# Peptides against a protein of PDB entry 4Z63: the designs that were tried, part 72

Target 1, 334 residues: chain A of PDB entry 4Z63
Amino acid sequence: LCLGMNDLTGNIPEDLFHLKRLNLLGIQENRLSGSLSREIRNLSSLVRLDVSWNLFSGEIPDVFDELPQLKFFLGQTNGFIGGIPKSLANSPSLNLLNLRNNSLSGRLMLNCTAMIALNSLDLGTNRFNGRLPENLPDCKRLKNVNLARNTFHGQVPESFKNFESLSYFSLSNSSLANISSALGILQHCKNLTTLVLTLNFHGEALPDDSSLHFEKLKVLVVANCRLTGSMPRWLSSSNELQLLDLSWNRLTGAIPSWIGDFKALFYLDLSNNSFTGEIPKSLTKLESLTSRNISVNEPSPDFPFFMKRNESARALQYNQIFGFPPTIELGHNN

## One batch from the design tools (peptide; made by RFdiffusion4, then SolubleMPNN)

Design b2_p13_5_s4 (from b2_p13_5, 4 letters changed)
Fold by OpenDDE base, seed 5:
Parts: C-alpha cells; sequence; structure tokens
Structure b2_p13_5_s4 (fold): chain B 334 residues (1-334), chain A 13 residues (1-13)
C-alpha cells in the first residue's frame, strides 16, 4: 500500500493494521500526526515501512520482534522521541534504518551482533548523546553510516579500526575531538570511500603524518573546523579522490602541485583558509574538468549531502555527489 | 519544516 506524497492528515486507520499479508506500507510525505501505532505489530508480513516526512510524535513502538520480515524502516523527518526500541536494535532482518531528523535521545545502543543484515544506518540530526557506540563494527554488513548532528562527545572509538564494511561515514557536527586519533583509526577502514567530518575538532591541527593512508577515499569533507596546519601529504596517496572540501579552516602554506594529479577530482573547495603562493598549474590539467566523458563510478551514500552557499544561506540538499557541479573554489585565502 | 541537516559540505559564495 503506497499512499505517499499526499496531504493525508490525522492518524492511520486502525483497520489498516488488519492487513496481515501487507509487504509494503508507504505513507511518507503526508501530514500524519500522533503516535506511531503499536498495532503495526499486526503487519507480520511487512518488508518495508515508510512513515518518513510526517508529523509523528512520541516513542517508536517496541514491536519489531513481531515483524520478522522487515528489511526497511524509514522514519526520517518526524518528531519521534526516546531511544531506538529494543526490538528494533536487535532486528536480524533489518537492512536499512533511517530515523534522520527526529528528536531521538539518550545513548545510542544497537545490538550489532544480532543486526546481521544491517547495511545502512541514518540517525543524523537527532539528540543522541554520550560516546559513539564502540560495537558498531560488529554490524558486519554496515556500509552506510550517518551519525551527523548528534552530541557524541569524545573521540572515535579504537574499535572502528575493525570497521571493514564501512564505506560511507558522516559524523559532521557531532562534537568530536582529536582529529589525529580519528584519522589514525579510520584509515584502517579499507572500504571507506566517503568521509564527512565537518564542524568537529575545533581549532585542532590537521595531521600531516605520511603514515596515514586512505586507499579507497573518493570524498573527503572536513570543512569549518578551524583546523591549523597545511595540505596534508598523506592525502596525495588517495588516488581515487573525487571531492575534497577543506574550506573554512586555518590551513596555511602552498597548495601543492600533487592536487592536480587526481584524475577523478571534480570538486575542490579550499576557500576561506590562509593558503599562500601560486595556484598550481596542474589544476588546469584536471581531466575531470576538461573531459566531458568521465565515467566516474561515484560513491553513492544513502545519506544526503547539504550545501550551504554561505553561512547564512539555507542549505540545499543533494542526494548524489554527481549532483555537484565541477567546482574549484579557492576564494578568501587571506 | 524539516531541519536543514548539514551533511557536511559547505560552499563559499
Amino acid sequence: as target 1 above (334 residues)
Amino acid sequence: RPLVEDGGLMFTT
């Protein structure tokens, strides 16, 4: 049953929960309000539940033990409060959980040893607090992780050295500290292609440790951290780099010539730093900017990217990196 | 209105 993208109001009719053979319930992009009914438990054949972009409130019901076939739960952009219910945090069937842009709170806890099928987790823009869950690497299929805009005080856990499944990771604006430790840990994530760390590590030094290596890194965004230092030499070994944003930091020194050696680099923002010297001539030879037919196998995270044109501007949502125009921003390096 | 989540990309105008 797909009723998304309407102007439906009120609550879900109770009789809908008698549909025991229902595999898909999509009621997204409406004005549905109130609590999400516990009677969802009666939909024992449910594979996909999409209640996103509504006005739901209250706690998410703890009924997911009665939904053994549920693979997809989308609840982003609602008013949900409380934590992730125990049955959801232990779901062996769940592939994708999206609860972005809610009011979920407390310590983030998932039983990753039970969540054997989880491949995508979006919990961005919530009120989770405490530390990052150390057991996330135990989710052996977890590829996409957005935990941005929460309050995860402290450092990236050492256990994330073992996060082999991790491909797309956003921790933007999550009160993280110790960028040197974070990068030192995350370099062990051999499948990591997209790393977004904007609005963390305030005033720290960007490490220039030549031992750091991100083999598969395509997208690196570490903007607005007030980071000191220079363009990091370790980044030159990330030969697959497509997008680099280090804007709004306090980086100094020259823009190195090796920045033009990235054959797939189509988006570069180094603006609002303190870079000096000449613009490398190698930037004018970037194949991605000169050739029309670059088959870029782009990373496709499930979480959206947001672009602000300026600090006061409304952020624009982009669902794919491909949506970004080829860009070189080097402005405001005074 | 959905809260604009900064997915982390900042563009300078």
Scores: peptide ipSAE 0.032, ipTM 0.746, DockQ to the pose 0.577; fails the geometry check
Fold by OpenDDE base, seed 4:
Structure b2_p13_5_s4 (fold): chain B 334 residues (1-334), chain A 13 residues (1-13)
Amino acid sequence: as target 1 above (334 residues)
Amino acid sequence: RPLVEDGGLMFTT
């Protein structure tokens, strides 16, 4: 049943929950309000539930143990409060959980040992606090993780060295500390292609440790951290780099010539730093900027990128990295 | 009321 993209109001009629053969319920992009009914437990054949972009409130009902076939739960952009229900945090069937842009709070706890199918987790823009859950790497299929805009004070857990499934990771604006430790840990994530750490590590030094290596890194975003130091030499070994944003830091020194050796680099933002010297001639030889056809279908995260031109501007949403125009931004360096 | 949609991969240019 697909009723998305209408102007439906009120709550879901209780009689809807008698549809025991229903595999897909999509009621997204409406004005549905009130609590999400516990009676969703009666939809025993449910595979996909999309209630996103509504006015739902209250706690998410703890009935997911009665939904053994549920693979997709989309609840982004609602008014949900409380935590992740225990049955949801233990769901063995769930592949994708999207609860971005809600008012969920407390400590983030998932039973990753039970969540054997979880591939994508989007909990960005909530009110989770405490530390990052150390057991996330136990979610053995977890590829996409957005935890941005929460209050996960502290450091990246050491256990994330074992996060082999991790490919797309955003921790933007989550009050994280110790960038040296974070990078030292995350370099062990062999499948990591996208790393976004914007608005963390305030005033720390960007490590220039030659032992750091991110072999498969395509997207690195560490903007607006007030980071000190220079362009990190270890980054030169990330031969697959496509997008680099180190804007709005306090980085100094010269822009190194190796920045032009990245064959796939099409988006470079080093603006609003304190770089000095000449613009490397190698930047004029970037193949990605000289070749017309960036037609490569690269895997993208399930959650969008958000670009802000300034802190007061509305964020622009991009669903794919190739949605960004080819860009070299070196402005506002002094 | 939904919060500001700003929870994805974030960067400032």
Scores: peptide ipSAE 0.039, ipTM 0.775, DockQ to the pose 0.469
Fold by OpenDDE base, seed 3:
Formats: C-alpha cells, sequence, structure tokens
Structure b2_p13_5_s4 (fold): chain B 334 residues (1-334), chain A 13 residues (1-13)
C-alpha cells in the first residue's frame, strides 16, 4: 500500500492494521500526526515500512519482534522522541534503518551481534548524546553510517579499526575531537570510500603524517573545522579521490601539484583557507573536468549529501555524488 | 513546521 506524497492528515485507520499480508506500507510525505500505533505489530508480513516526512510524535513502539520480515524502516523527518526501541535495536531482519531528523535522545545502543542484516544506518540530526557506540564494527554488514548532527563527544572509538564493512561514514557536526586519532583509526577501514567530518575538531591541526593511507577513499569532506596545517601529503596516495572539500579551514602553504594527478577528481573545494602561491597547472589537466564521459558508476550512500553555499542558504540535497557539478573552488584564500 | 533536513553528508561552501 503506497499512499505517499499526499495531503493525508490525522492517524492511520485502525482497519489498516488488519492487512496481515501487507508487505509494503508507504505513507511518507503526508501530514500524519500523533503516535505511531503499536498495532503495526499486526502487520506480520511487513517488509518495508515508510512513515517518513510526517508529523508523527512520541516514542517509536517496541513491536519489531513481531515484524520478523521487516527489512526497511524509514521514519526520517518526524517528531519521534526517546530511544531506539529494544526490539528494533535487536532486529535480525532489518537491512536499513533511517530515523534521520527526529528528536531521538539518550545513548545510541544497537545490539550489533543480533542485527546481522543491518547494512545502512541513518540517525543523523537527532539528540543522541554520549560516545559513539564502540560495538558498531560488530554489525558485520554495516556499510552506510550517518551519525551527523548528534552530540557524540570525544574521539572515534579504537574499535573502528576493525570496521571492515564501513564504506560511507558521516560524523559531521558531532562535537568530535582529535582528528589525528580519528584518521589514524579510520585508515584501517579498508572499504571506506566516503568520509565526512565537517564541523568537528575545532582549531586542530590537520595531520600531515605520510604513514596515513586511505586506499579506497573517493570522497573526503572536512570543511569548517578551522583546521591548521597544509595540504596533507598522505592524501596524494588516495588515487581514487573524486571529491575533496577542505573549505573553511585555516590551511596554509601551497596547493600541491599532485592535486591534479587525481584522474577521477571532479569536485574540489579549497575555498576560505589561507593557501598561498600559484594555482597548480596540473589542475587544468584534470581528466574528469575535461572529459564528459567519466561514468562514475560507483555505489552511492543511501543517505543524501547536503550542500550549503552560504550559512543562510537552504541546503541543497544530492542523492548521488555524481549529482554535484564539476567544481573547482579556490576562492577566498586571501 | 517540518524540521529542516540538515542531517547527512553535509559540506558547506
Amino acid sequence: as target 1 above (334 residues)
Amino acid sequence: RPLVEDGGLMFTT
């Protein structure tokens, strides 16, 4: 049953919960309000539940133990409060959990040993606090993780050295500290392709340790951290780099010539830094900017990218990395 | 008012 993108108001009719054979319930992008009914437990055949972009409030009902086939739960952009229900945090069937842009709070706890199928987790823009959950690497299939815009104080857990499944990771604006430790840990994530660390590490030095290596890194975004230092030499070994944003830092020195050696680099933002010297001539030879046909058929994260051109501007949503226009931004390095 | 979707992979230019 798909009823998304309407002007539906009120609550879900109770009779809907009599549909024992229902595999898909999509009621997203409406004005549905109140609590999400516990009677969803009656939908025992449910594989996909999408209640996103509504006005739901209250706690998410703890009924997911009665939904043994549920693979997809989408609840982003609601008013949900409380924590992740225990039955949801222990779901062995769940592949994707999206609860972005809610008011969920407390410590983030997932039973990763039970959540054997979880591959995508979006909990961005909530009120989770405390430390990052050290057991996330125990979610052996977890590839996509958005935890941005929460209050995860402290450092990236050392256990994340073992996060082999991790491919797309956003921790933007989560009050993280110690960028040197974070990068030192995350370099061990062999499948890491996308790393977003914007609005963390306030005023720290960007490490220039040549021992750092991100073999599969395609997207690196570390903007608006007021980072000091220079363009990091270790980045030159990330041959698959496609997008680099180090804007709104305090980086100094020259833009190195190796920045033009990235064959797939199509988006470069180094604006609002303190770079000096000449623009490397190698940037004018970037194949990705000269050839139209770089079909980057690469997997995109399940969560969108947001670009804000100005602090006052609405964030533009991009569902795919290739949705970004080819860009070289070097402005405001005065 | 719908909460502005500010979560995800965010970069500011």
Scores: peptide ipSAE 0.039, ipTM 0.750, DockQ to the pose 0.490
Fold by OpenDDE base, seed 2:
Structure b2_p13_5_s4 (fold): chain B 334 residues (1-334), chain A 13 residues (1-13)
Amino acid sequence: as target 1 above (334 residues)
Amino acid sequence: RPLVEDGGLMFTT
């Protein structure tokens, strides 16, 4: 049953929950309000539930143990409060959980040993607090993780050295500390292609440790951290780099010539730093900017990228990295 | 008042 993208109001009729054979319920992008009924438990054949972009409030009902076939739960952009229900946090069938842009709070707790099928998690823009959950690497299929815009004070857990499934990771604006530790840990994530750490590590030094290595890194965004230091030498070994944003930091020194050696680099933002010297001539030889014949494997996170270039601008949403125009931003340096 | 957040890519609404 698909009723999305209308102007439907009020609650879901209770009789809808009598549909025992229903595999897909999509009621997204409406004006549905009130609590999400616990009677969803009656939809025992449900594979996909999309209630996103509504006016739902209250706690998410703890009925997911009665939904053994549920693979997709989308509840982004609602007014949900409380935590992740225990039955949802223990779901062995769930592949994708999206609860971005709600008012969920407390400590984030997931039983990753039970969530054997979870591959995508979007909990960005909530009110979670405390520490990052140390057991996330126990979700052995978890590739996409957005935890941006929460309040996860402290450091990236040491356990994330074992996060082999991790491919796309955003922790933007989550009050994280110790960038040296974070990078030292995350370099062990051998499938990591996309890393976004914007608005963390305020005023720390960007490590220039030659022992750091991110072999498969395609997208690195560490903007608006007020980071000190210089362009990190370890980044030169990330030969697959496509997008680099280190804008709005306090980085100094020269832009190194090796930045022009990245064959796939099509988006570079080093603006609003304190870089000095000449623009490397190698930047004029970037194959991605001069040749149309570059076959690049697009990283495909399940969560969108947002770009805001100035305070007055609306954030632009991009679903694909190649949606970005080829860009070199070097403005507002010394 | 906190400074307005500006610049760069993010995953936020």
Scores: peptide ipSAE 0.031, ipTM 0.733, DockQ to the pose 0.142

Design b2_p13_6_s1 (from b2_p13_6, 4 letters changed)
Fold by OpenDDE base, seed 4:
Structure b2_p13_6_s1 (fold): chain B 334 residues (1-334), chain A 13 residues (1-13)
Amino acid sequence: as target 1 above (334 residues)
Amino acid sequence: SYITTVEEPTLPP
């Protein structure tokens, strides 16, 4: 049953929950309000539940143990409060959980040992606090992780060295500390292609450790951290780099010539730093900017990107990396 | 400009 993109109001009629053979319930993009009914438990054949972009409030019901076929739960952009229900945090069937842009709170706890099918987790823009869950790497299929805009004070857990499934990782504005430790850990994530760390590590030094290596890194965004230091030499070994944003930091020194050696680099933002010297001539030879063939069919994160002009401006949403225009921004350097 | 993955929260109802 698909009722999305309407102006439906009120709560879900209770009689809807008598549809025991229902595989898909999509009621997204409405004005549905109140609590999400516990009677969802009666939808024993449910594979996909989309309640996103509504006015739902209260706690998410703890009924997911009665939904053995549920693969997709989309609840982004609601008013949900409380934590992730225990049954949801233990779901062996769940592939995708999207609860972005809610008011969920408390310590983030997932039973990754039980969540054997989880491949995408979006909990961005919530009120989770405490530390990053150390057991996330136990979610052996977890590829896409957005935990942006939560209060995960502290460091990236050492256990993330074993996060082999991790490909797309967003931790923007999550009060993280110790960028040296974070990069030192995350370099071991051999499948990591997208790393977004914007608005963390306030005033720290960007490490220039030549031992750091991100083999498959395509997208690196570490903007607005007030980072000190220079362009990191270790980044030169990330031959697949497509997008680099180090804007709004306090980086100094010259822009190195190797920045133009990235064959796939189509978006470069080094603006609002303290870089000096000449613009490398190698930037004029970027193959991705001279050749028309941008491969549009590459895998992308499930979470959206946002471009902000400043901290007060409304962000432009980009659903895909290749949605960004080919860009070289070197402005506002001294 | 800078890139982030932070969505602006919906105003609480």
Scores: peptide ipSAE 0.489, ipTM 0.869, DockQ to the pose 0.700; fails the geometry check
Fold by OpenDDE base, seed 2:
Structure b2_p13_6_s1 (fold): chain B 334 residues (1-334), chain A 13 residues (1-13)
Amino acid sequence: as target 1 above (334 residues)
Amino acid sequence: SYITTVEEPTLPP
């Protein structure tokens, strides 16, 4: 049953929960309000539940143990409060959980040992506090993780050295500290292709440790952190780099010539730093900017990107990395 | 400009 993209108001009629054979319920992009009924437990055949972009409030009901076929739960952009209910945090069937842009709070706890099918987790823009869950690497299929705009004080857990499934990781504006430790840990994530760390590590030094290596890194965004240091030499070994944003930091020194050696680099933003010297001639030889064949069909993160002109400006949304125009921004340097 | 993954809270339509 698909009733999305209407102007429906009120609660879900209780009689809808008598549809025991229902596999898909999509009621997204409406004005449905009140609590999400516990009677969703009666939808025992449910595979996909989309209640996103509504006015739902209260706690998410703890009935997911009665939904053994549920693979997709989309509840983004609602007014949900409380935590992730225990039955949801223990769901063995769930592949994708999207609860971004809610008011969920408390310590983030997932039973990753039970969540054997979880591939994508989006909990961005909530009110979770405490530390990053140390057991996230136990979610053995977890590929896509967005935890942006929560208050995860402290460091990236050491256990993330074993996060082999991790490919796309967003931690923007999550009050993280110790970028040196974070990069030292995350370099062990062999499948990591996208790393977004914007608005963390305030005033720290970007490490220039030649022992750091991110072999499969395609997208690195570490913007608006007020980072000190220089262009990190370890980044020169990330031969698959497509997008680099280090803007709005306090980086100094020269822009190195090796930055022009990235064959796939189509987006470079080093603006609003303190770089000096000449523009490397190698930047004029970037193959991705001279060749027309951008492969548009590469796997991308499930979470959107946003381009902000400044702190007060409305962000432009980009759903895909290749939605960014080919860019070289070197403005506002010394 | 800078890239982020932070969505500003949007009111539902």
Scores: peptide ipSAE 0.515, ipTM 0.874, DockQ to the pose 0.911
Fold by OpenDDE base, seed 3:
Structure b2_p13_6_s1 (fold): chain B 334 residues (1-334), chain A 13 residues (1-13)
Amino acid sequence: as target 1 above (334 residues)
Amino acid sequence: SYITTVEEPTLPP
């Protein structure tokens, strides 16, 4: 049953929960309000539940133990409060959980040993507090993780050295500290292709440790951190780099010539820094900008990106990395 | 401009 993108108001009719053979319920993008009924438990055949973009409030009902086939739960952009229900945090069937842009709070706890099928987690823009859950690497299939705009004070857990499944990781604006430790840990994530760390590490030095290596890194965004230092030499070894945003920092020195050696680099933003010297001639020879159609069919994060022109402007949403126009931004460096 | 993954809370329409 798909009723998305309407102007439906009120609550879900209780009789809807008598549909025991229902595999898909999509009621997204409406004005549905009130609590999400616990009677969802009666939809025992449910594979996909999309209640996103509504006015739901209250706690998410703890009924997911009665939904053994549920693979997809989308509840982003609601008013949900409380934590992740225990039955949801222990779901062995769940592949994707999207609860971004809610009011969920408390410590983030997932039973990753039970959540054997979880591959995508989006909990961005909530009110989770405490530290990043150290057991996330125990979610052996977890590939996509957005935890942006929560209050995860402290450092990236050491356990994330073992996060082999991790490919797409966003921690933007999560009160993280110690960029050197974070990068030192995350370099061990062999499948990591996308790393977004914007609005963290305020005023720290971007490490220039030549021992750092991100083999599969395609997207690196570390913008608006007030980072000091220079263009990091270790980045030159990330031969698959497609998008680099280090804008709105306090980086100094020259833009190195190796920045033009990235064959797939189509988006470069180094604006609003303190770089000096000449623009490398190698930038004029970037193959991705001159000759290569970047394959649009590459895997992308499940979480959206946002381009902010300024702190007050409404951000432009980009659902795919390749949605960004080919860009070289070097403005406002002095 | 800078890229982020922070969704600003849109009040539900």
Scores: peptide ipSAE 0.483, ipTM 0.865, DockQ to the pose 0.854
Fold by OpenDDE base, seed 5:
Structure b2_p13_6_s1 (fold): chain B 334 residues (1-334), chain A 13 residues (1-13)
Amino acid sequence: as target 1 above (334 residues)
Amino acid sequence: SYITTVEEPTLPP
């Protein structure tokens, strides 16, 4: 049953929960309000539940043990409070959990040893606190992780060295500290292609440790961190780099010539730094900017990106990396 | 400009 993108109001009719053979319930993008009914437990055949973009409130009901076929739960952009219910945090069937842009709080706890099918987790823009869950790497299929805009004080856990499944990782504005430790850990994530760390590590030095290596890194965003240092030499080994945003930092020195050696680099923002010297001539030879055939069919993160013109401006949403226009921004340097 | 993954808390109107 798909009733998304309407002007439906009120609560879900109780009789809807009598549909025991229902595989898909999509009621997204409405004005549905109140608590999400516990009677969802009666939908024992449910594979997909989409309640996103509504006015739901209260706690998410702890009924997911009665939904053994549930693969997709989308609840982003609601008013949900509390934590992840125990049955959801232990779901062996769940592939995708999206609860971005809610008011969920407390310590984030998932039983990753039970969540054997989880491949996408979006909990961005919530009120989770404490530390990043050390056991996330135990989610052996977890590829996409957005934990942006939570209050995960401290450092990236050392256990993330073993996060082999991790491909897309967003931790923007999560009160993280110690960028050197974070990069030192995350370099061990052999499948990591997208790393977004904007609005963390305030005033720290960007490490220039040549021992750092991100083999498959395609997207690196570490903007608005007030980072000091220079263009990191270790980045030159990330031959697949497509998008680099280091804007709104305090980086100094020259823009190195190797920045033009990235054959796939189509988006470069180094603006609002303190770079000096000449613009590398190699930037004029970027193949991605001269050739029309950008391979548009590459896997993208499930979480959206936002381009903010400034801190006060409304962000433009980009659902795919290749939605960004080919860009070279070098403005506002000294 | 800068890129982020932070969505501002918004509810449907």
Scores: peptide ipSAE 0.474, ipTM 0.866, DockQ to the pose 0.897; fails the geometry check

